# Peptides against a protein of PDB entry 4ASU: the designs that were tried, part 309

Target 1, 270 residues: chain A of PDB entry 4ASU
Amino acid sequence: ATLKDITRRLKSIKNIQKITKSMKMVAAAKYARAERELKPARVYGVGSLALYEKADIKTPEDKKKHLIIGVSSDRGLCGAIHSSVAKQMKSEAANLAAAGKEVKIIGVGDKIRSILHRTHSDQFLVTFKEVGRRPPTFGDASVIALELLNSGYEFDEGSIIFNRFRSVISYKTEEKPIFSLDTISSAESMSIYDDIDADVLRNYQEYSLANIIYYSLKESTTSEQSARMTAMDNASKNASEMIDKLTLTFNRTRQAVITKELIEIISGAA
Target 2, 83 residues: chain B of PDB entry 4ASU
Amino acid sequence: FTFASPTQVFFNSANVRQVDVPTQTGAFGILAAHVPTLQVLRPGLVVVHAEDGTTSKYFVSSGSVTVNADSSVQLLAEEAVTL

## One batch from the design tools (peptide; made by RFdiffusion4, then SolubleMPNN)

Design b2_p28_6_s3 (from b2_p28_6, 17 letters changed)
Fold by OpenDDE base, seed 4:
Structure b2_p28_6_s3 (fold): chain B 270 residues (1-270), chain C 83 residues (1-83), chain A 28 residues (1-28)
Amino acid sequence: as target 1 above (270 residues)
Amino acid sequence: as target 2 above (83 residues)
Amino acid sequence: AAAAARAAAAEALRARLEELRAEARVTL
């Protein structure tokens, strides 16, 4: 490589490092917000899931329609965030198919579709795009819930798959159940909840779905921003190491050029 | 007793004496060992009676309330404000 | 004598140039 080539490469990597550092700072700011907003969202979402955990709602084996909701975003450069969700979705879809269930998929964020489109295209009902530029709101979750309910896919049970935030360095891909109104209303364990009007139960289920989606979006967002911050930090460090290596190569190459020029001067060949 | 909105937590696994909730079927008081029920909130007043005798009032827009067999209560409002 | 001294200096510098080139290759 000529000194010019090394210099060009150095400039390029230095620019990449500036970009990755800037992206790290943006991710850090978004993470700090997401973590604050996750605290109430977790209480709210876990509160909504409490019924399903306590009632131990089981879907009868004859019920074959299963919905998988994969929660991520449109945004790259966040490590394994999307691939972890997609991996879990694939595993779940395969297990359900092996159990003789029909599986349909909803992707929250375009990255799910981007990973699964070749292998699972026929299973997709809808993909929600424009996820991850702004923090998710309860309104966004309500739109997703409404679209799901209006999809015409009469699922019996579903799985919402998302990355639960553990810490700035850790997330876990988790699954939470979602149930249809019919599955909830027919569950034997729900018999202890007396005098529930059908309209009340319907409305309750709509809230529950929106609540769980909202929770999953908040967990996913926090996990994603944290993972992006880490990924951008690692990219910045890797760029630094490459700059150091190239700087050494530049210095050695420069010394070789100078030595060549000196030989040419001394030999009278210049 | 848990009372939260998507953006704010008012109570998190707290012990309370009574919670009065506005439901679509009417307002009712949730006491300790209330029978399991599911209700949908109407816009209205939530009153939380704490064990210390304090009473807190909240306006809620909509949402759900769950009373479980274990006497746990989840009051989940879409919007809630302290009065 | 001056030509021989320049030739010797040029050879020493060539040897150093080869070392520097070898060092430069290991770092890429």
Scores: peptide ipSAE 0.027, ipTM 0.803, DockQ to the pose 0.004; fails the geometry check
Fold by OpenDDE base, seed 3:
Structure b2_p28_6_s3 (fold): chain B 270 residues (1-270), chain C 83 residues (1-83), chain A 28 residues (1-28)
Amino acid sequence: as target 1 above (270 residues)
Amino acid sequence: as target 2 above (83 residues)
Amino acid sequence: AAAAARAAAAEALRARLEELRAEARVTL
């Protein structure tokens, strides 16, 4: 490589490093907000799941319609965030199909569709786009819940798959159950809940679904921003190491050029 | 007893004497060992009676309340403010 | 004598240039 080629490559990598450092700072600011907003959202969402844990709601074996909600975003450059959710969705869909269940999929965020659409296109009901530009709100979760309930797909049970936040360096892909109104109303374990009006139960289930979706979005967002911050930090470090290597190569090549010029002067061939 | 909104936690696994909730069917008091039930909140006043005799008041918009067989209670409001 | 000294200096510098070129190739 000429000195000009090495210099051009150094300039390019230095520019990439500036971009990745800037993206790291933006991700860090979004992470710090998401983590603060996740604290109450986790209490709220775990509180909404308490009924299903305490009542041990079971879906009868004759019931075949299953819904998978995958929670992610539209934005890349966040390591394995999207592929982890998609991998678990694919595994769950395969297990349910092997058990003779009908499986439909909802994607929250365009990245789920981008990964699974080619292999699972016929199973997709809907994909929600424009996810991850702004922090998710309870209103956003309510819109998703309403769209699901109005989709005309009468599922018996389902699962919501998302990345649970553990720490700034760790997340875990997890699953939480969702149930239809009919499955809850017919569950033997619900018999201990006395004098529940059918309209009350319907409204309760609508809130429960919105609550669980909201919780999953908050966990997913926090995990994603953390993973993006880490990915941009790693990219910035890798760029630094490459700059150091190219700087050494530049210095060696410069010395070789100087030596060549000195030989030409001494030999009188110039 | 857990009482939260999407953005704020008021009580997290706390012991309380009584919680008065505004439901669509009417306001009722949740005592210790209340029978399991599910209710939907209407806009109105929530009153939390602590074991020490203190009383806290909240306004809620909508949401749900769950009383479980283990006496755990989850009060989940879409919006809630301290009064 | 001066021409022979310049020729010897040019050969020594050529050898050094080849070493520096070899080192630069292993790192590219």
Scores: peptide ipSAE 0.019, ipTM 0.798, DockQ to the pose 0.004
Fold by OpenDDE base, seed 2:
Structure b2_p28_6_s3 (fold): chain B 270 residues (1-270), chain C 83 residues (1-83), chain A 28 residues (1-28)
Amino acid sequence: as target 1 above (270 residues)
Amino acid sequence: as target 2 above (83 residues)
Amino acid sequence: AAAAARAAAAEALRARLEELRAEARVTL
């Protein structure tokens, strides 16, 4: 490589490093907000799931319609955030299909569709776009819940798949159950709950769906921003190391050029 | 007893004496060891009676309340404010 | 004549080394 080529490459990598550092700072600010907003959202979401965990709601084996909701975002540069969710969705869809169940998919965030489109296009009901630009609100979750309820897809049970936040360096892809009104109303384990009006149960279940979606969005967002911050930090470090290596190569190449020119002058004067 | 909104936690796995909730079917008092039930909240007042005899009041917009067989209670409000 | 040619070559070498050092300060 000529000195000019090395210089051009150094300039390019220095610019990339500036971009990745800037993206790291933006991700860090979003992470700090997301983590703060996740604390109450987790208590709220875990509270909404408590019924399903305690009632041990079983779906009859004859029920064939299963919904998978994958939760991620539209935004890249966050490590394995999208691929982890998509991998679990694909595994779940394959297991359910092997069990003779009908599987439909909802993607929250365009990245789910981008990964699964070629292999699962016919199973997609809807994909929600514009996810991850702003922090998710309960209103956003309610819109997703309403769209699901109005989709005309009469599922029996479902799974919501999302990344649960553990720490700044760790997340885990989790699955939580979603039940149809018919499944919850017919569950034998629900018989212990006295005086449940059908309209009350419907309203309760619709609200519960919005709650679970909201919770999943908050966990996903926190996990994503943390992973993005880490990915941009790693990219910035890798750029730094490459700058150092290229600077050494530049210095060595420069010394070699100078030495060659000196030899040519000394030998030509002889 | 857990009482939360999407943005705020008021009680997290706390022991309380009684919780009065505004349900669509009427006012409902949840005592210790209440029978399992599910209710939907209407706009109104939640009153939490702590074991120490303190009483806290909240206004809620909507939500749900669950009483489980293990006597755990989840009060989830869409919006809630301390009064 | 040979000594003068060596002196001129050494001066040209010094000048070129200074140019290369200057170019290299601007490029770092």
Scores: peptide ipSAE 0.019, ipTM 0.808, DockQ to the pose 0.004
Fold by OpenDDE base, seed 1:
Structure b2_p28_6_s3 (fold): chain B 270 residues (1-270), chain C 83 residues (1-83), chain A 28 residues (1-28)
Amino acid sequence: as target 1 above (270 residues)
Amino acid sequence: as target 2 above (83 residues)
Amino acid sequence: AAAAARAAAAEALRARLEELRAEARVTL
């Protein structure tokens, strides 16, 4: 490589490093907001799941319709965030199919559709786009819940798959149960709950679904921003190491050129 | 007793004497060892009676309340404000 | 005369080497 080629490559990598550093700062600001908004959302979401954990709601084995909701976003450059959710969705769909269940899929965020479209297109009911530009609201979760309930797909049970935030450097892909109104109303363990009108139970289930979707969106957003911050930090470090290597190569090449020019002057071959 | 909205936590696994809630079927008081129940909130006043005799008032919008067999209570409002 | 011309060329070469070394330090 000529000195000019090395200089052009150095300039290009320095520009990439500036971009990745800027993207890291933007991701850090979004992460700090998402982490603050996750604290109350986690208490709220865990509170909504308490019934299903305490009542040990089970779906009868003869029931065959299963819904998978995958929660992610439209936005790239966040490491394994989308592929982790998609991998868990594929595993769950395969296990359910092997058990003789009918599986339908909802994708929250365009990246889920982008990964699964070729292999699972016929299983998709709907994909929600425009996820991850703004922090998710309870209104966004309510819209998703209502569209699911109005989809005409009468599932017996389901699962919501999302990345739970653990720390700035760690997330875990997790699953939480979703139950239909019929599954909740027919559960033997629900018999201990007195004075439950059918209309009350329906409205309660609608809130529960919106609550768990909201919780999953907040966990997913926090995990995504932390992973993006880490990915941009790693890209900035890799760019720094490449700059150092190319700078050493430039200095050595320059010394060789100067030494050659000096030999030519001293030998009188110029 | 847990009382939260999507954006704020008012009580997190706290011990309380009584919680008065506005439901679609009417207002009722949740005491210690209340029978398990599920209700949907109507817009109205929530009153939390602490063990020390203090009372806190909140306005809530829609939401749910769950009383479990283990006497745990989850009050989950879509919107809630301290009064 | 030839020895003086070689000495002057060697000094000019040393000065240019020092200048090029100084420029190499500032561009890092």
Scores: peptide ipSAE 0.024, ipTM 0.791, DockQ to the pose 0.004

Design b2_p28_6_s4 (from b2_p28_6, 17 letters changed)
Fold by OpenDDE base, seed 5:
Structure b2_p28_6_s4 (fold): chain B 270 residues (1-270), chain C 83 residues (1-83), chain A 28 residues (1-28)
Amino acid sequence: as target 1 above (270 residues)
Amino acid sequence: as target 2 above (83 residues)
Amino acid sequence: DEEARRRAAEEALRRRLEELKAEASVTL
């Protein structure tokens, strides 16, 4: 490589390093906010799931329609965040299909579609875009819930797959159940909740769906920002190491050029 | 007893004497060992009666309340403010 | 004079080395 080529590459990598450092700081600020907002959201979301955990709602085996909701975002540069969700969605879809279930997929965030659409195009109902630019609100979750309920797809049971935040260095892809109104209303374990008005139960289910979506979005966002912060830190370190290596190469190449020119002048003066 | 909004937690697995909630079917008091029920909140006043005899008041917009067979209660409001 | 040519070549070499050093310092 010429000295000019090395210099051009050094300049490019230095610019990338500046960008990655800036992105790290932005991700850190977003992470700190997301983690703070996740605390109440987790209590709220876990509270919403308490019924389903306690009622032990079972879907009859003859019921075949299963919905998978994958939660991520539109934004890259966050390590394995999207691929982890997509991997679990694929595994779940394959297991359900092997069990003779009909599987439909909803993607929250364009990255799910970008990974799965080629292999699962016929299973996709809808993909929600514009996810992850702003912190998710309960209003955003309500819009997603409403669109799902109005999709015309009558599922019997479902699952929502998202990254649960554990720590700044750890997340876990998890699954939580989603039940249709019909599945909840027909569940034998719900008999202890007798005298529930059908309209009340419908409205309750709408809230429950919005609640779990909101919770999943908050967990996903916190996990994503943390992973992005780490990814940008790693990219910045890798850029630093490459700058050091190229600087050494530049210095060696420069010395070799100088030495060659000295030899040519000494030999030509002889 | 858990009482939360998406943005704030008021009670987290707390023991309380009674919770008065505004529901679409009417306001009712949740006592210890209340029968299992699911209700939807209407905009109104929530009153939490603590075991020590103190009362806390909240205004809620909408949401859900769940009373489980194990006497656990989840009050989940879309919006809630302390009064 | 062969010595004068040698001195001129050495001086030209020094100038070229200084130019290369200057170019290398501006590009770092």
Scores: peptide ipSAE 0.013, ipTM 0.798, DockQ to the pose 0.004
Fold by OpenDDE base, seed 4:
Structure b2_p28_6_s4 (fold): chain B 270 residues (1-270), chain C 83 residues (1-83), chain A 28 residues (1-28)
Amino acid sequence: as target 1 above (270 residues)
Amino acid sequence: as target 2 above (83 residues)
Amino acid sequence: DEEARRRAAEEALRRRLEELKAEASVTL
């Protein structure tokens, strides 16, 4: 490589390092906000899931329609965030299909569709785009919940798959159950709940769905921003190491060129 | 007793004496060992009676309330403010 | 062999950095 080539490479990598450092700072700011907003959202979302955990709602075996909701975002450069969700979705879809269930998929965020479209296109009901530019709100979750309920797919049960935030360096892909109104209404375990009006139960279930979606979005967002911060830090470090290596190569090459030029001058060949 | 909105937690697994909730079918008081029920909140006043005899008032917009067989209560409001 | 591995690693990293640059330009 000529000195010019090395210099061009150094300039390119230095520019990339500036971009990755900037992206790290943006991700760090978004992470700090997301983590603060996750605290109440977790209490709220876990509270909404409490019924399903306590009532031990079971779907009858004759019921065959299963909905998988994968939660991520539209934005890349966040390590394994999207691939982890997609991997879990694929595994769940395969297991359900092997059990003779009909599986439909909803993607929250375009990255889920991007990963699964080729292999699972026929199973997709809808994909929500424009996810991850702004922190998710309860309004966003309500819109997703409403569109899901209005999709015309009469599922019996479902699975919401998302990345749960553990720490700045750790997330875990988790699954939580979703039940249809009919499944809840027909569940034997619901018999202990006194005189639930059908309209009340419908409205309750709509809130429950929105609540769980909101929770999943908040966990996913926090995990994503943390993972992006880490990915951009790693990219910046890798760029730094490359700059150091290329700088050493440049210095050695420069010395060799100078030595060659001196020899040419001394020999009278220049 | 857990009482939260999407953005704020008011009570998290707390012991309380009574919670008065506004529902679409009316207002009811949740006491210890209340029968399991599911209700939807209407806009209105939530009153939490603490074990120490203090009362806290909240205005809620909409949401859900769950009373479980284990006497756990989840009050989940879309919006809630302290009064 | 070690120099070839270093060059291959450098090229792989360079490709990845260019991909990151392209993706960053779309996402920024």
Scores: peptide ipSAE 0.015, ipTM 0.803, DockQ to the pose 0.010
Fold by OpenDDE base, seed 3:
Structure b2_p28_6_s4 (fold): chain B 270 residues (1-270), chain C 83 residues (1-83), chain A 28 residues (1-28)
Amino acid sequence: as target 1 above (270 residues)
Amino acid sequence: as target 2 above (83 residues)
Amino acid sequence: DEEARRRAAEEALRRRLEELKAEASVTL
């Protein structure tokens, strides 16, 4: 490589390092906010899931329509965040199909569709785009919930797959159940709640769905920003090491060029 | 008793004497050993009566309330403010 | 004449080296 080539590479990598350092700082700020906003959102979301846990709602085996909601974002450069969700979605879809269930998929964030498009395109009902630019709000979750309920797909049960935040260095892909109004209304375990108007139950389920989606978005966002911060830190370190290696190569190449030119002058070959 | 909005937690697994909630079917008081029920909140006043006799008031927009067989209660408001 | 050419070539090489150093300093 010429000295010009090495210099060009050095400049390019230094620019990448500046970008990755900047992205790390932005991710750190977003992470700190997301973590604060996750605390109440977790209490709220876990509170909404408490019914399903306590009522032990089971879908009858004859009920075959299953919905998978994968929660991520549109934004890359966050390590395994998207691939982890997509991997679990694929596994779940395969298991359900092997059990003779019909599987449909909703992607929250364009990255899910980008990963699954080749293999699962026909199973996608809808993909929500523009996810991850701003912190998710309850309004955003309500829009997703409403669009799902109005999609015309009459699922019996579903699963929402998202990355649960554990720590700044750890997340876990988790699944939570979603049930249709009909499945809940027909569940024997719900008989203890029988003093409920049908319209009340419908409205309750609309809130429940929005609550669970909101919770999943908050967990996903916190996990994503943390993972991005780590990924950008690693990229910045790798760029630093490459800069050091190329700088050494530049110095050696410069010495070799000088030596060669001196030899050419001495030999009269110039 | 858990009472939260998407952005704030007011009570997290607390013991309370009574919670008065505004529902679409009418206001009711949740006492100890209340029958299991699901309700949807209407905009209105929530009153929490603590075991120490203190009373806290909140205005809520919409949301849900769940009373479980284990006497656990989840009050989940879309928006809530302390009064 | 040959020694003058060698000196001129050495001076040209030094100038080119300084240019390369300057370019490297601006681009680093």
Scores: peptide ipSAE 0.021, ipTM 0.793, DockQ to the pose 0.004
Fold by OpenDDE base, seed 2:
Structure b2_p28_6_s4 (fold): chain B 270 residues (1-270), chain C 83 residues (1-83), chain A 28 residues (1-28)
Amino acid sequence: as target 1 above (270 residues)
Amino acid sequence: as target 2 above (83 residues)
Amino acid sequence: DEEARRRAAEEALRRRLEELKAEASVTL
């Protein structure tokens, strides 16, 4: 490579490093907010799941309609965040299909659709876009819940798949159950709950769905920002190493050019 | 007893003597060992009676309350404010 | 003798230039 080529490449990589460092700082600010807002959201969301855990709600084997909700975002450059959710969704969809279940998919965030569209296009009910620009609100979760309820898809059971935040360096893809009103109302284990009006139960389930979606969005957002920080840090380190290598190459090439010029001067004076 | 909104936790697995909740079917008091039930909140006053005899008041919007067979209670409000 | 020394010095410099080029190429 010429000195000009090396200089151009150095300038390009230095610019990439500036971008990745800037993106790391932006992700850090968003992570700090997301982690703070996740604390109450986790208590709230786990509280909403408590009924399903304590009541041990079972879907009858004859029930065949299963809904998978995959939660991620529209935004790239966050490591394996989207591929982890999509991998779990594929595994779950394959297991359910092998069990003779009908599977439909909802994608929260355009990245789920971009990964699964070629293989699972016919299973998608809806994809929610514009996810991850702003921190998710309970209103955003309520809109998703309402659109699901109004979809006309009569699922029996479902799975919400999202990345649970563990730490700044760790997330885990998890699955939580969602149940239809019919499944919850017909569950034998629900017989211990006294004086449940049908309208009350409907409203309760709608609220529970919104709560679980909200929780999943908050976990996903925190995991995503953390993973983006790590990805941008790694990219910045890789850029630094490449700058160092190219700087050494530049210096060697410069010495070679100087040596050539000296030979030409000595030979031309000869 | 757990009482939370999407943005704030008021009680997390706390022991309380009684919780008065505003439901669509009416206001009722959740005592120790209350029978399992599910209710939807209406806008109104929540009163938490602690074991030490202190009383805390909250105004809540929509939400849910769950009383489980293990006497655990989850009060989940969309919005809640301390009074 | 002096011309032979000059040629040997030029060959040594050319060899060093090719070494530096090779080192620069392997790092790219």
Scores: peptide ipSAE 0.017, ipTM 0.797, DockQ to the pose 0.004; fails the geometry check

